Peptides against a protein of PDB entry 3QIS. Designs and how they scored, part 249

Target 1, 334 residues: chain A of PDB entry 3QIS
Amino acid sequence: PSLELSRREFVFENVKFRQLQKEKFQISNNGQVPCHFSFIPKLNDSQYCKPWLRAEPFEGYLEPNETVDISLDVYVSKDSVTILNSGEDKIEDILVLHLDRGKDYFLTISGNYLPSCFGTSLEALCRMKRPIREVPVTKLIDLEEDSFLEKEKSLLQMVPLDEGASERPLQVPKEIWLLVDHLFKYACHQEDLFQTPGMQEELQQIIDCLDTSIPETIPGSNHSVAEALLIFLEALPEPVICYELYQRCLDSAYDPRICRQVISQLPRCHRNVFRYLMAFLRELLKFSEYNSVNANMIATLFTSLLLRPPPNLMARQTPSDRQRAIQFLLGFLL

## One batch from the design tools (peptide; made by RFdiffusion4, then SolubleMPNN)

Design b2_p24_1_s2 (from b2_p24_1, 14 letters changed)
Fold by OpenDDE base, seed 3:
Structure b2_p24_1_s2 (fold): chain B 334 residues (1-334), chain A 24 residues (1-24)
Amino acid sequence: as target 1 above (334 residues)
Amino acid sequence: SAKEEEFLKKMEEDVQRRLEEFEK
């Protein structure tokens, strides 16, 4: 069997977080026999493509002289955004289109990724006084490496790190402040806040706005701004409550004094973001008569975002662990 | 820029106030 491919090289320019791009090509059976095609993993790969790429269809049958359209879909989710922001991964892949009892056909995927403040660490963002798109990629790498080293030092040393000659970091990321300050000003009376989904177009505008500018006002509805905050928290490589403290949060969930001590052990940026978010959520709960928001709903929603189980424990999370995690957050909302 | 410095100052003052209010 043999295939003819209309194209073998694909370029995805200006790939962004949560923005779907599609390229299409045709495959034709120019042989005399039916053939089965499939995308197959390369040697040592578990998947036929990187997590941000998909082929549709990824397999099929072609009769003689049959043609099928294949879509190559590029989508950067929360699962790929961090490794693309750091430059650890790139918009580069090779797909192997296998023909049963035939040849392999290689497809080259290339392109460029545009960094996002979504999926960037809290530590790196606290050192970033400008929009991420104004920061040279080389400096982003250095900021992530330095941020990792400061996090480790802050966890190991109960002593305040001497304020070395580095620029003083922000107390919280400017992106978090922009989102939460907007919600403080405009959304405390918003009915069904965090219950009504935002608009996808408005979410993209908010992301692009935070990546490229320091706006006076965030565009979109209060629901879209609220959902953008949830997406931001979900996309963090390290959750607001660091994985190292997860078990201690569960163990302390019914002792408010120990809960406060656990939070005090967070890295400065994580601790400040946690306290700032709790200050906002407490303010939001004062307006429960207007916004229909309650502490149990908020605690349940934010627990999955702020207090994520470590990757090694995700499959083992019990209903009891989830209830303890909710109770931990409730102690800061009530 | 002067606008960037003014923004960062305003942000720091607001965050600091909110953090101090949360600690009381």
Scores: peptide ipSAE 0.658, ipTM 0.963, DockQ to the pose 0.745
Fold by OpenDDE base, seed 2:
Order: structure tokens, then C-alpha cells, then sequence
Structure b2_p24_1_s2 (fold): chain B 334 residues (1-334), chain A 24 residues (1-24)
């Protein structure tokens, strides 16, 4: 059997977080026998492609002189955004299109990724006074490495690090402030806030706006701005409550004094973001008669975002652990 | 830029106010 491919090289320019790109090509059976095609893993790979890439269809049968369209879909989710922001991974792959009893056909995937404040650490963002798209990629790498080292120092020393001669970090990321300050101003009376989904086009505009500018006003509905905040918190490589404190939050969930002590041990940026978000959510709850938002709904929603189990424990989270996590957050909302 | 410094100052003042309100 043999195949003819309409193209073998694919370039995905300006790949962005949550923006789907599609490139199509055709495969034709130019042989005289039916053939089965499939995308297969390379040697030592478990998958035929990187997590941000998909082929559709990834397998099929072709009769003689039959042609099928294959879509190559590039989509950067929360699971790939951090490693692409750091430059640890790139928009490059090689796909192997296998023909049963035939040849392998190699497809080259290339392109460029545009960094996002989504999927960037709170520590790195607190050091960025400019939009992330204005920051050189080399400096992003340095900021991520330095952010990890300062987080570890802050957890170990329990003492305010003498902020040496380096430029003082922001108290919270400007991107979080832009989202939350907008919600404070315009969304406290918004009915069904955090319950009504945003518009996908408005979400993309908000992401692009935060990555490229410091706006006076965020575009889109209050629902889209609220959902953008949820997406931001979900995409964080380290949750607002650091993984190291997860178990202590669960253990303290019924003691408000110990809960406050656990939060005081967070790195400065994480602690400030936590307190700033709680200040917003408490303000939102004062308007519950207007916005239909209650403490149980907010605690349930934000607990999954702010207090994530460590990756090694994620598969073991019990219903009791979830209830304790919700109770921990309720102690800051009430 | 002067506009950026003014933005950062406004942000710092607002965040500080919100943090102090939460600590009460």
C-alpha cells in the first residue's frame, strides 16, 4: 500500500493559550489495495503527539483512490501553558503516519508560542511591572527560576526576607488586580455572578488584553471577567494556597485560629493574593440579596481553585477531604 | 512611563487598603 499526502509541513504561527488553531491536509490511497493508516508513537513515546496537538481522524481505512481530510488541531490548555511559557516545551513535533504493511510518513509540526500571564507563577507575575508580551523570553526564564528560589526561602525562614537591593515585587499580580478591581467596581450587584458562563470571544479578548496591555477597563461582560478570574486561578502552576500547606489546611479546617496561622505561613505574594481575593468575596457576599451569591456556593467554587491537592495526592482526595477544604475557606468568608 | 508609575501607585494603594480592611 502507498499514500499521497497533500502536505507534510505545518506551521502554527502565534499560538496562544486557549486559542484553537487548525491546519488541514489530505491523504489519498494511490495504491491498488485498501489500506489502514494510523498516527503512531515514536520510539520511547507513549503518545503519537505532544499534549497540545491532536490529529482528527487519528486512524482510518482508505479504499483505492479514496481521499480523507485530516485536521491537525493545536490547543494550549492549562496542562501545557506553563511549560510553553517557560520555553521548556515549544510548538515543535514530528508525527508518524503509519501505513499497515506500508511505509511511515513523517509530518513536521513547527511554530511559535506567545507567552501568557495565565499559567505563570504568582511570584514571577509580582516581578512583572509590564505586560508579559513585553518581557523578553530570557527574562521570563530567569524570573521563574528566581521565583522558585524565593518561594522556598520564604517557606523555610518564616522571617520576612530582608528585601535586598532588587526592585520591590508587587503585592499582587497586576493581572489579578485588574480583574478583581473591575469586579469590585462593576459586578457586586451582578445577578448570578460566577454561575453564568462568560462568552468565549470575550474571554479571548480579556486574555489578550491582560497579556499585551495595562487597560483602564477590561473588555466584556461581568460574567466574562468573572470567568477569566476562575481560568486564571485554575491555570496557576502553583495554586494560591501552596501545595506544601494543603494537608495543614485540611487538618485546621475546624479551628479558625490555626487556619489564620496556616495562611500567615504562605509566601508573601500568595498570602496577599489569598487575602485580596477573600476581601473581594466577602464584599460580594454583602450584596447577596442582589447578586444571588451565597457563601456555600462561593466556598465550593473557589476551594477547588485555591486549595488544590498536590499532584501525588489528586487521585486520593476523599469526599471528607473536599468537605474539610470547603470548611477551611468558609472560615474566611463568614 | 509616568502613566505606568501612576497606575502602579494606584494599584498599590488600593491593594493595601483592601488588605488592611481584611485584617480588621
Amino acid sequence: as target 1 above (334 residues)
Amino acid sequence: SAKEEEFLKKMEEDVQRRLEEFEK
Scores: peptide ipSAE 0.660, ipTM 0.964, DockQ to the pose 0.769
Fold by OpenDDE base, seed 1:
Structure b2_p24_1_s2 (fold): chain B 334 residues (1-334), chain A 24 residues (1-24)
Amino acid sequence: as target 1 above (334 residues)
Amino acid sequence: SAKEEEFLKKMEEDVQRRLEEFEK
């Protein structure tokens, strides 16, 4: 069996978080026998492609002289955004199109990723006074490394680090402030806030706006701005409540004094973001008659975002753990 | 830029106010 491929090299320029890109090619059975094709893993790989890439179809049969279109879809989700922002991963892959009882055909995937404030750590963002697209990639790496070190120091030391010669970090990321300040101003009376989904086009505009500028106003509906906040919180490499404190939050869920002590032990930026979000959510709850938002809905929604189980515990989360997590957050909303 | 400094100042003042409101 043999295949003819219309293209073997694919370039995905300016790949962005949550923006689907598609490239298509044709495969043709130029042989005289039916053939089965499949994308196969390379040696030592578990998957035929990186998590941000997909082939559709990834397998199939071709009759003699049959042609099929294959779509190569590039989509950066929350699962790939952090490693692409850091440059640990890149928009580079090799696909192996295997022909049963035939040869392998190699496809080269290349491109460039444009960094996003989505999937960037709170600590790094607190050190970014400029939009992330204005920050050199080399400096992003340094900011991530420095952010990790400062996080660890802040968890270990009750003493304020001497404000050495480094620029004072922001109290919260400007991106969070932009989203939440917009919601404070314009969305407290918005009916069904956090219940109605945003528009995908508006979400992309908001993401691009936050990545490239410091806007006077965020574009899109209040629903899109609200969903962008949820997406931002979901995409954080580490949740607003650090993984190290997860179990302590659960253990303290019914003691409001211990809950406050646990939050006080968060890194400064995480603590500020948590308190700032709680201030917003409390304000939003004052307008429940207008926005139909209640504390149980908010606690349920935001608990999954703010208080995520560590990756090693994720598979073991019990309904009791989830209820404790919700109760922990409720103690800050009521 | 002056506009950026003004933005950052406004942000810091607003965040500080909201944090203080939350602690009451």
Scores: peptide ipSAE 0.652, ipTM 0.962, DockQ to the pose 0.771
Fold by OpenDDE base, seed 5:
Structure b2_p24_1_s2 (fold): chain B 334 residues (1-334), chain A 24 residues (1-24)
Amino acid sequence: as target 1 above (334 residues)
Amino acid sequence: SAKEEEFLKKMEEDVQRRLEEFEK
């Protein structure tokens, strides 16, 4: 069996978080026998491609002189955004197109990724007084390393060394403030806030706006701004309530005094973001007659974002754990 | 820039107010 490929090199320029890119190529059976093709893992890989890449179709049959179009789809989700932001991973891959009883055909994937404030740590963002696209990648790495060390020091209740030379970090990320201040000003009376989805085009504009500028106003509908906040919180590498405190939040869920003590043990930026978000959500709930937002809906929605189970516990989360997590958050909304 | 410093100041003042209101 033999295949002819119309293209073997693919370049994905300016890949962004949540922006789908597609490149297509053709496979033709130039042989005299039917062929089965499949994308196969390289030696030591579990998957035929990186998590941000997909081939469609990834397998199939070709009759003699048949041609099929294959789409290579590049999409950076929350699962790949953090490692791409840090430069730990890159828009580079090699696909192996295997032909049954035939040859392997190699496809080269390359490109560049544009960093996002989505999928960046709260600690790093608190050190970014400029849009992330203005920050050199080397400085992003340094900021993530410094942020990790600050988080660990805070969790260990170590007195911050008076590192008298570092710029004072922001109390919260400017990106969170921009989103939440917009919602405070314009969305408290918005009917079905956090229930109505945003527009995908508006979400992309909001993300690009936050990554590239400090806007006077966020573009898009209140629903798109609200969903952008949810996407931001979901994409955080470390949730607003750090994984180390997850179990303590569940254990304290019915004791408001202990709940407050647990939150006080968060790293400064995480604690500030949590309190700032709770202040917003409490304000939003005062307008429940206008916006149809209630505490149970908000607690259910935000619990999955703010109080995520650690990756090792995700598969073990019981309905009781979910109810405790919701109850923990309700104690800050009521 | 002066505009960025003014923005950051306004942000810090607003966040501080919201945090103090939440702690009461």
Scores: peptide ipSAE 0.654, ipTM 0.963, DockQ to the pose 0.754

Design b2_p24_1_s3 (from b2_p24_1, 15 letters changed)
Fold by OpenDDE base, seed 4:
Structure b2_p24_1_s3 (fold): chain B 334 residues (1-334), chain A 24 residues (1-24)
Amino acid sequence: as target 1 above (334 residues)
Amino acid sequence: SAEEEEILKRYEESVQKALEAFEE
C-alpha cells in the first residue's frame, strides 16, 4: 500500500492557552489495494502525539483512489499549559502515519507558544508586576525556579523573607485581583453567578487581556469573568491549598480553629490568595437574594478548585473526603 | 504609565483591605 500526502510540514504560530488551532491535509490511496492508516507512537513514546496535539481521524481505511481529510488540532488545555509556559515543552512534534504492511510517513509539527498567566504558579505570578507576555521566556523560567525555592523556604519556616534586595513580591497575583475586583464591583448582584457559563469568545478575550495588559476593566460578561476565575484556579499547577495540607484540611474540617491554623501554614502567596478569595466569597454571599449564590453552592464549586487531592490520592477520593473538603471550606464562608 | 500606577495603587488598597477583613 502507498499514500500521497498533500502536506507534511505544519506550523502553528502563536499558540495560546485554550485557543484551538487547526491545520488540515489530505491523504490519498494512490495504490491498487485498500489500506489501513494509523498514527503510531515513536519507539520511546506512549502516545502518537504530545498532549496538546490531536489528529482526526487518527486511524482509518482508504479504498483505492479514496482521499480523506485529516485535521491536526492544537489545543493547550490545563494539562499542557504549565509545561509550555515554563518552556519544558514546546510546539514541536513528529507524527508517524503508519500504513498496515506499508511504510511510515513522517509529519513535522512546529510553531511557537505564547505564555499565559493561566497555568503559571502563584509564586511566579506574585513576582510578576508586568503582563506575562511582556516577560522574556528566560525570565519566566528563572521566576518559576526562584518561586519554587521561596515556597520551599516558606514551608520549612527556615528563613524570614529577607525583605532586602529583591523587589517585594505582590501579596496576590494581579490577575486574580483583576478578576475578583471586577466581580466584586460589577457581579455581586448578578443572577446565577458561577451557575451560568461564560461565552467562549469572551473567555478568550479575558485570557488574552490578562496575558497582555493590566486593564482598568475586564472585558466580557460577569458570567465570563466568573468562569475565567474558575479556569484560572483550575489551571494552577498547584492548587491554592497546597497538596501537602490536603489531608490536614480534611482531618480538621469540623474544627474551625484547627482549619485556620492549617491555612496559616500555607506559603505566603497561597495563604493570601486563599484569604482574599474567602473575603470576596463572603462578600458575595451577602447578596444571595440577588445572585442566587449560597454557601453550600460556593463551597461545593470552589472546593474542587482550591482543595484538590494530591495526584497520588486523586483516584482514592471518597464521598466522605469530598464532604470533609466542602465542610472545611464552609468554615471560611459562614 | 500613570494609569498603571493608579491601578497598582487600587490593587494595594483593595487587597490590603480584603486581607484585613478576613482576619477580623
Scores: peptide ipSAE 0.450, ipTM 0.925, DockQ to the pose 0.797
Fold by OpenDDE base, seed 2:
Structure b2_p24_1_s3 (fold): chain B 334 residues (1-334), chain A 24 residues (1-24)
Amino acid sequence: as target 1 above (334 residues)
Amino acid sequence: SAEEEEILKRYEESVQKALEAFEE
């Protein structure tokens, strides 16, 4: 069997969080026999491609002189955004197109990723007074490493960091404030807030706006701004309630005094974000007659975002654990 | 810019007020 490929080199310029890019190529059976093709893993890989890449179709059958279009789709989800923001991973891969009883054909994937405030840690964002796209990639790496060390020191109740010559971090990320302050000003009377989905085009504009600027106003509908806040919280590498406190939140869920003590043990930025979000959500609940938002709906929605199980426990979360997590958050909304 | 400085001032005032309102 033999294949002809229309292209073998693919460049994905300016790859962004949640923005799908597609490159197409053709494969043709220029042999005299039918052939089966498939993308196969390299010797040390479990998958034929990196998590942000896919081929469609990834396998198939071609008769003699048959041609098929293959789409290479690049999509950065919440599962790949953090490692691309840090530069730990890059928009580079090699695909192996295998022909059954035939040859291997190598495809080269390259490109560049544009960092996002989505998928960046709260600690790192509290150190960014400028939009993330203005921050040099080398400085992003340093900010993430320093932020990890500060989080650990804060959790260990070690001596307050000497207020050395480092600029005082923001109390909460400016990106969270931009979203929440907009919703507070314009969305308190919005019917079905957090229940109606946003528009995908508006969500992309909001993400690009937060990554590149400090705007006076967020673009898009109140529904798109509300969904952008949910996407932001979902994309955090560490949830607003740190994984180390997850079990203690569940254990304290019916004791309001212990719940407040658990929150007081969060790293400063995480604690401030939690308090800031709870203050906003309490204010939003005062307008329940207008916005149809209630405490049970909000607690159910935000619990999955703010209080995630650690990765090692995620597959084991019981309905009882979910109910305790909701009850924990309800104690801050009522 | 002057606009960004005014936005940052509104940020400090707004965040501080929200954090105080949570502690009350």
Scores: peptide ipSAE 0.450, ipTM 0.926, DockQ to the pose 0.729
Fold by OpenDDE base, seed 1:
Structure b2_p24_1_s3 (fold): chain B 334 residues (1-334), chain A 24 residues (1-24)
Amino acid sequence: as target 1 above (334 residues)
Amino acid sequence: SAEEEEILKRYEESVQKALEAFEE
C-alpha cells in the first residue's frame, strides 16, 4: 500500500486558550490495493498526539484512488492551558500516520502559544500588575516558581518576608476583579444569571480582553461575563480552596466556626479570592427576585469550581462528600 | 496610562470594601 499526502508540515500560529484552530490535508491512495491508515503512538507515548491536538478522522480505509480529508484540530482546554502558559509544553508534536502493512508517514506540528491569565495560578496573577501578554515568558516561569514558594510559606504560617524590595502583590488577581466588579455593577438584576450560557464568540473576546488589556468595561453580555468567571475558576491550576484543605473543609462542613478557621489557613491570595467571591455572591443573592439566583444553586455551581477534590481523590468522591462540600459553601452564603 | 491608574485605584477601593463586607 502507498499514500500521497498533500501536506506534512503544519503551523498553528497564535494558539489561544479555548480557541479552536483547524488545518486540513488530503490523503490519497495512489496504490493499487485498498489500505487502512491510522495515527499511532510513538514508541514511548500512550497517545498518538498531545492532549491539545486531534486528528479527524484518526483512522480510515481507502480504496485505490480514493482521497480523504483529515482535519488537525488544535484546542487548548483547561487540561493543557497551565503547562502551555508556563512553557513546560509547547505547540509542537509529531504525528505518525501508519499505513497497515505499509510505511509510516511523519507529520510535523509546530506553532506558538499565547499565554492566558486563564490557567495561571492565583499567586502568579497577584504578582502580575500588567496583562499577561505584556509579561515575558521567562518572567512568567519566574513568577510561577516564586508563587509556589510563597504559597508554601503562607501555608506554613512562616513570617512574611521583609516587605523591603518586592512590589506588593495584589490582594486578588486583577482579572477576577474585572469579572466580579463588572457583574456586581451590571449583572445583579440580570435574569437567569449563571443559568443562561454565554456566547462562545463573546467568551473568546472576554478572554482576549483580559489577556491583553486592563479594560474599563468587559465586552459581551452579562451571561458571557458570568460564564467567563466560571471558566476562569475552573481553569485555575489549583482551586481557590487549595487541595491541602479539601478534606478539612468536608470534615468541618457542619461547623461554621471550624469552616471559618479552615479558610483562614488558605494562602493569602486564595483566602482573599475566596472572601471576595463570597462577598459578591452574598450581594448577588440579595437580588434573587430579579436574577433568579438562590443559595443552593450558587453553592452547587461554585462547589465544583472552588472546592475540587485532589486528583488522587477525584475517582472516590461520594455523594456524601459532594453534599458536605456544598454545605461548606452554603455556610458562607447564608 | 492615566486610565489604567484610575482602574487600579477603583480596584483597591472595591476589593478592600468587599473584603471588609465579608468580615461583617
Scores: peptide ipSAE 0.448, ipTM 0.925, DockQ to the pose 0.774
Fold by OpenDDE base, seed 5:
Structure b2_p24_1_s3 (fold): chain B 334 residues (1-334), chain A 24 residues (1-24)
Amino acid sequence: as target 1 above (334 residues)
Amino acid sequence: SAEEEEILKRYEESVQKALEAFEE
């Protein structure tokens, strides 16, 4: 069996968080026998491609002189955004198109990723006074490393924040403030806030706006701005309530005093973001007659974002654990 | 820019106020 490929090199320029890119190529059976093709893992890989890449179709049959179009889809989800922001991963891959009883055909995938404030740590963002796209990649790496070390020191209660010669970190990320301040100003009376989905095009504009500028106003509808806040919180590599405190939040869920003590043990930036979000959500609840927002809806929605189970416990989360997590958050909304 | 400085000032004032209002 033999295949002819219309293209073998693919370049995905300016790949962004949640922005789908597609490149297409054709494969043709120039042989005299039917053939089966498939994308196969390389020797040390479990998957035929990286998590941000997909081939469609990934397998199939071709009759003699048949041609099929294959789409290579690049999409950076919340699951890939953090490792691409850090430069741990890159828009580089090699696909192996295997022909049954034939040879392998190699496809080269390359490109560049544009960093996002989405999927960046709260600690790193608190050190960014400029939009992330203005920050040199080398400095992003340093900020992530320093952010990790500060988080660990804060959790250990061992070292006072080095009030050293470094610029004082922001109390909360400017990106969170931009979203929340907009919602506070313009969305308190918005019917079905956090219940109506945003527009995908507006969400992309909001992400691009936050990555590239410090705007006076966030573009898009209040629903899109609200969903952008949810996406931001979901994409955090470490949730607003750090994984280390997850179990203590569940254990304290019915004791408001212990709940407050648990929150006080968060790293400074996480604690400030939590308090800031709770203050905002309490304000929205005052307008429940206008915005249809209630404490149970908000607690249910935000609990999955703010109080995520550690990855090792995700598969073990019981309905009781979920209810405790909701109850924990309710104690800050009521 | 002067506009960015004004935005940053509004940031400091509003975040501080929100954090204080949470402790009350």
Scores: peptide ipSAE 0.452, ipTM 0.926, DockQ to the pose 0.789

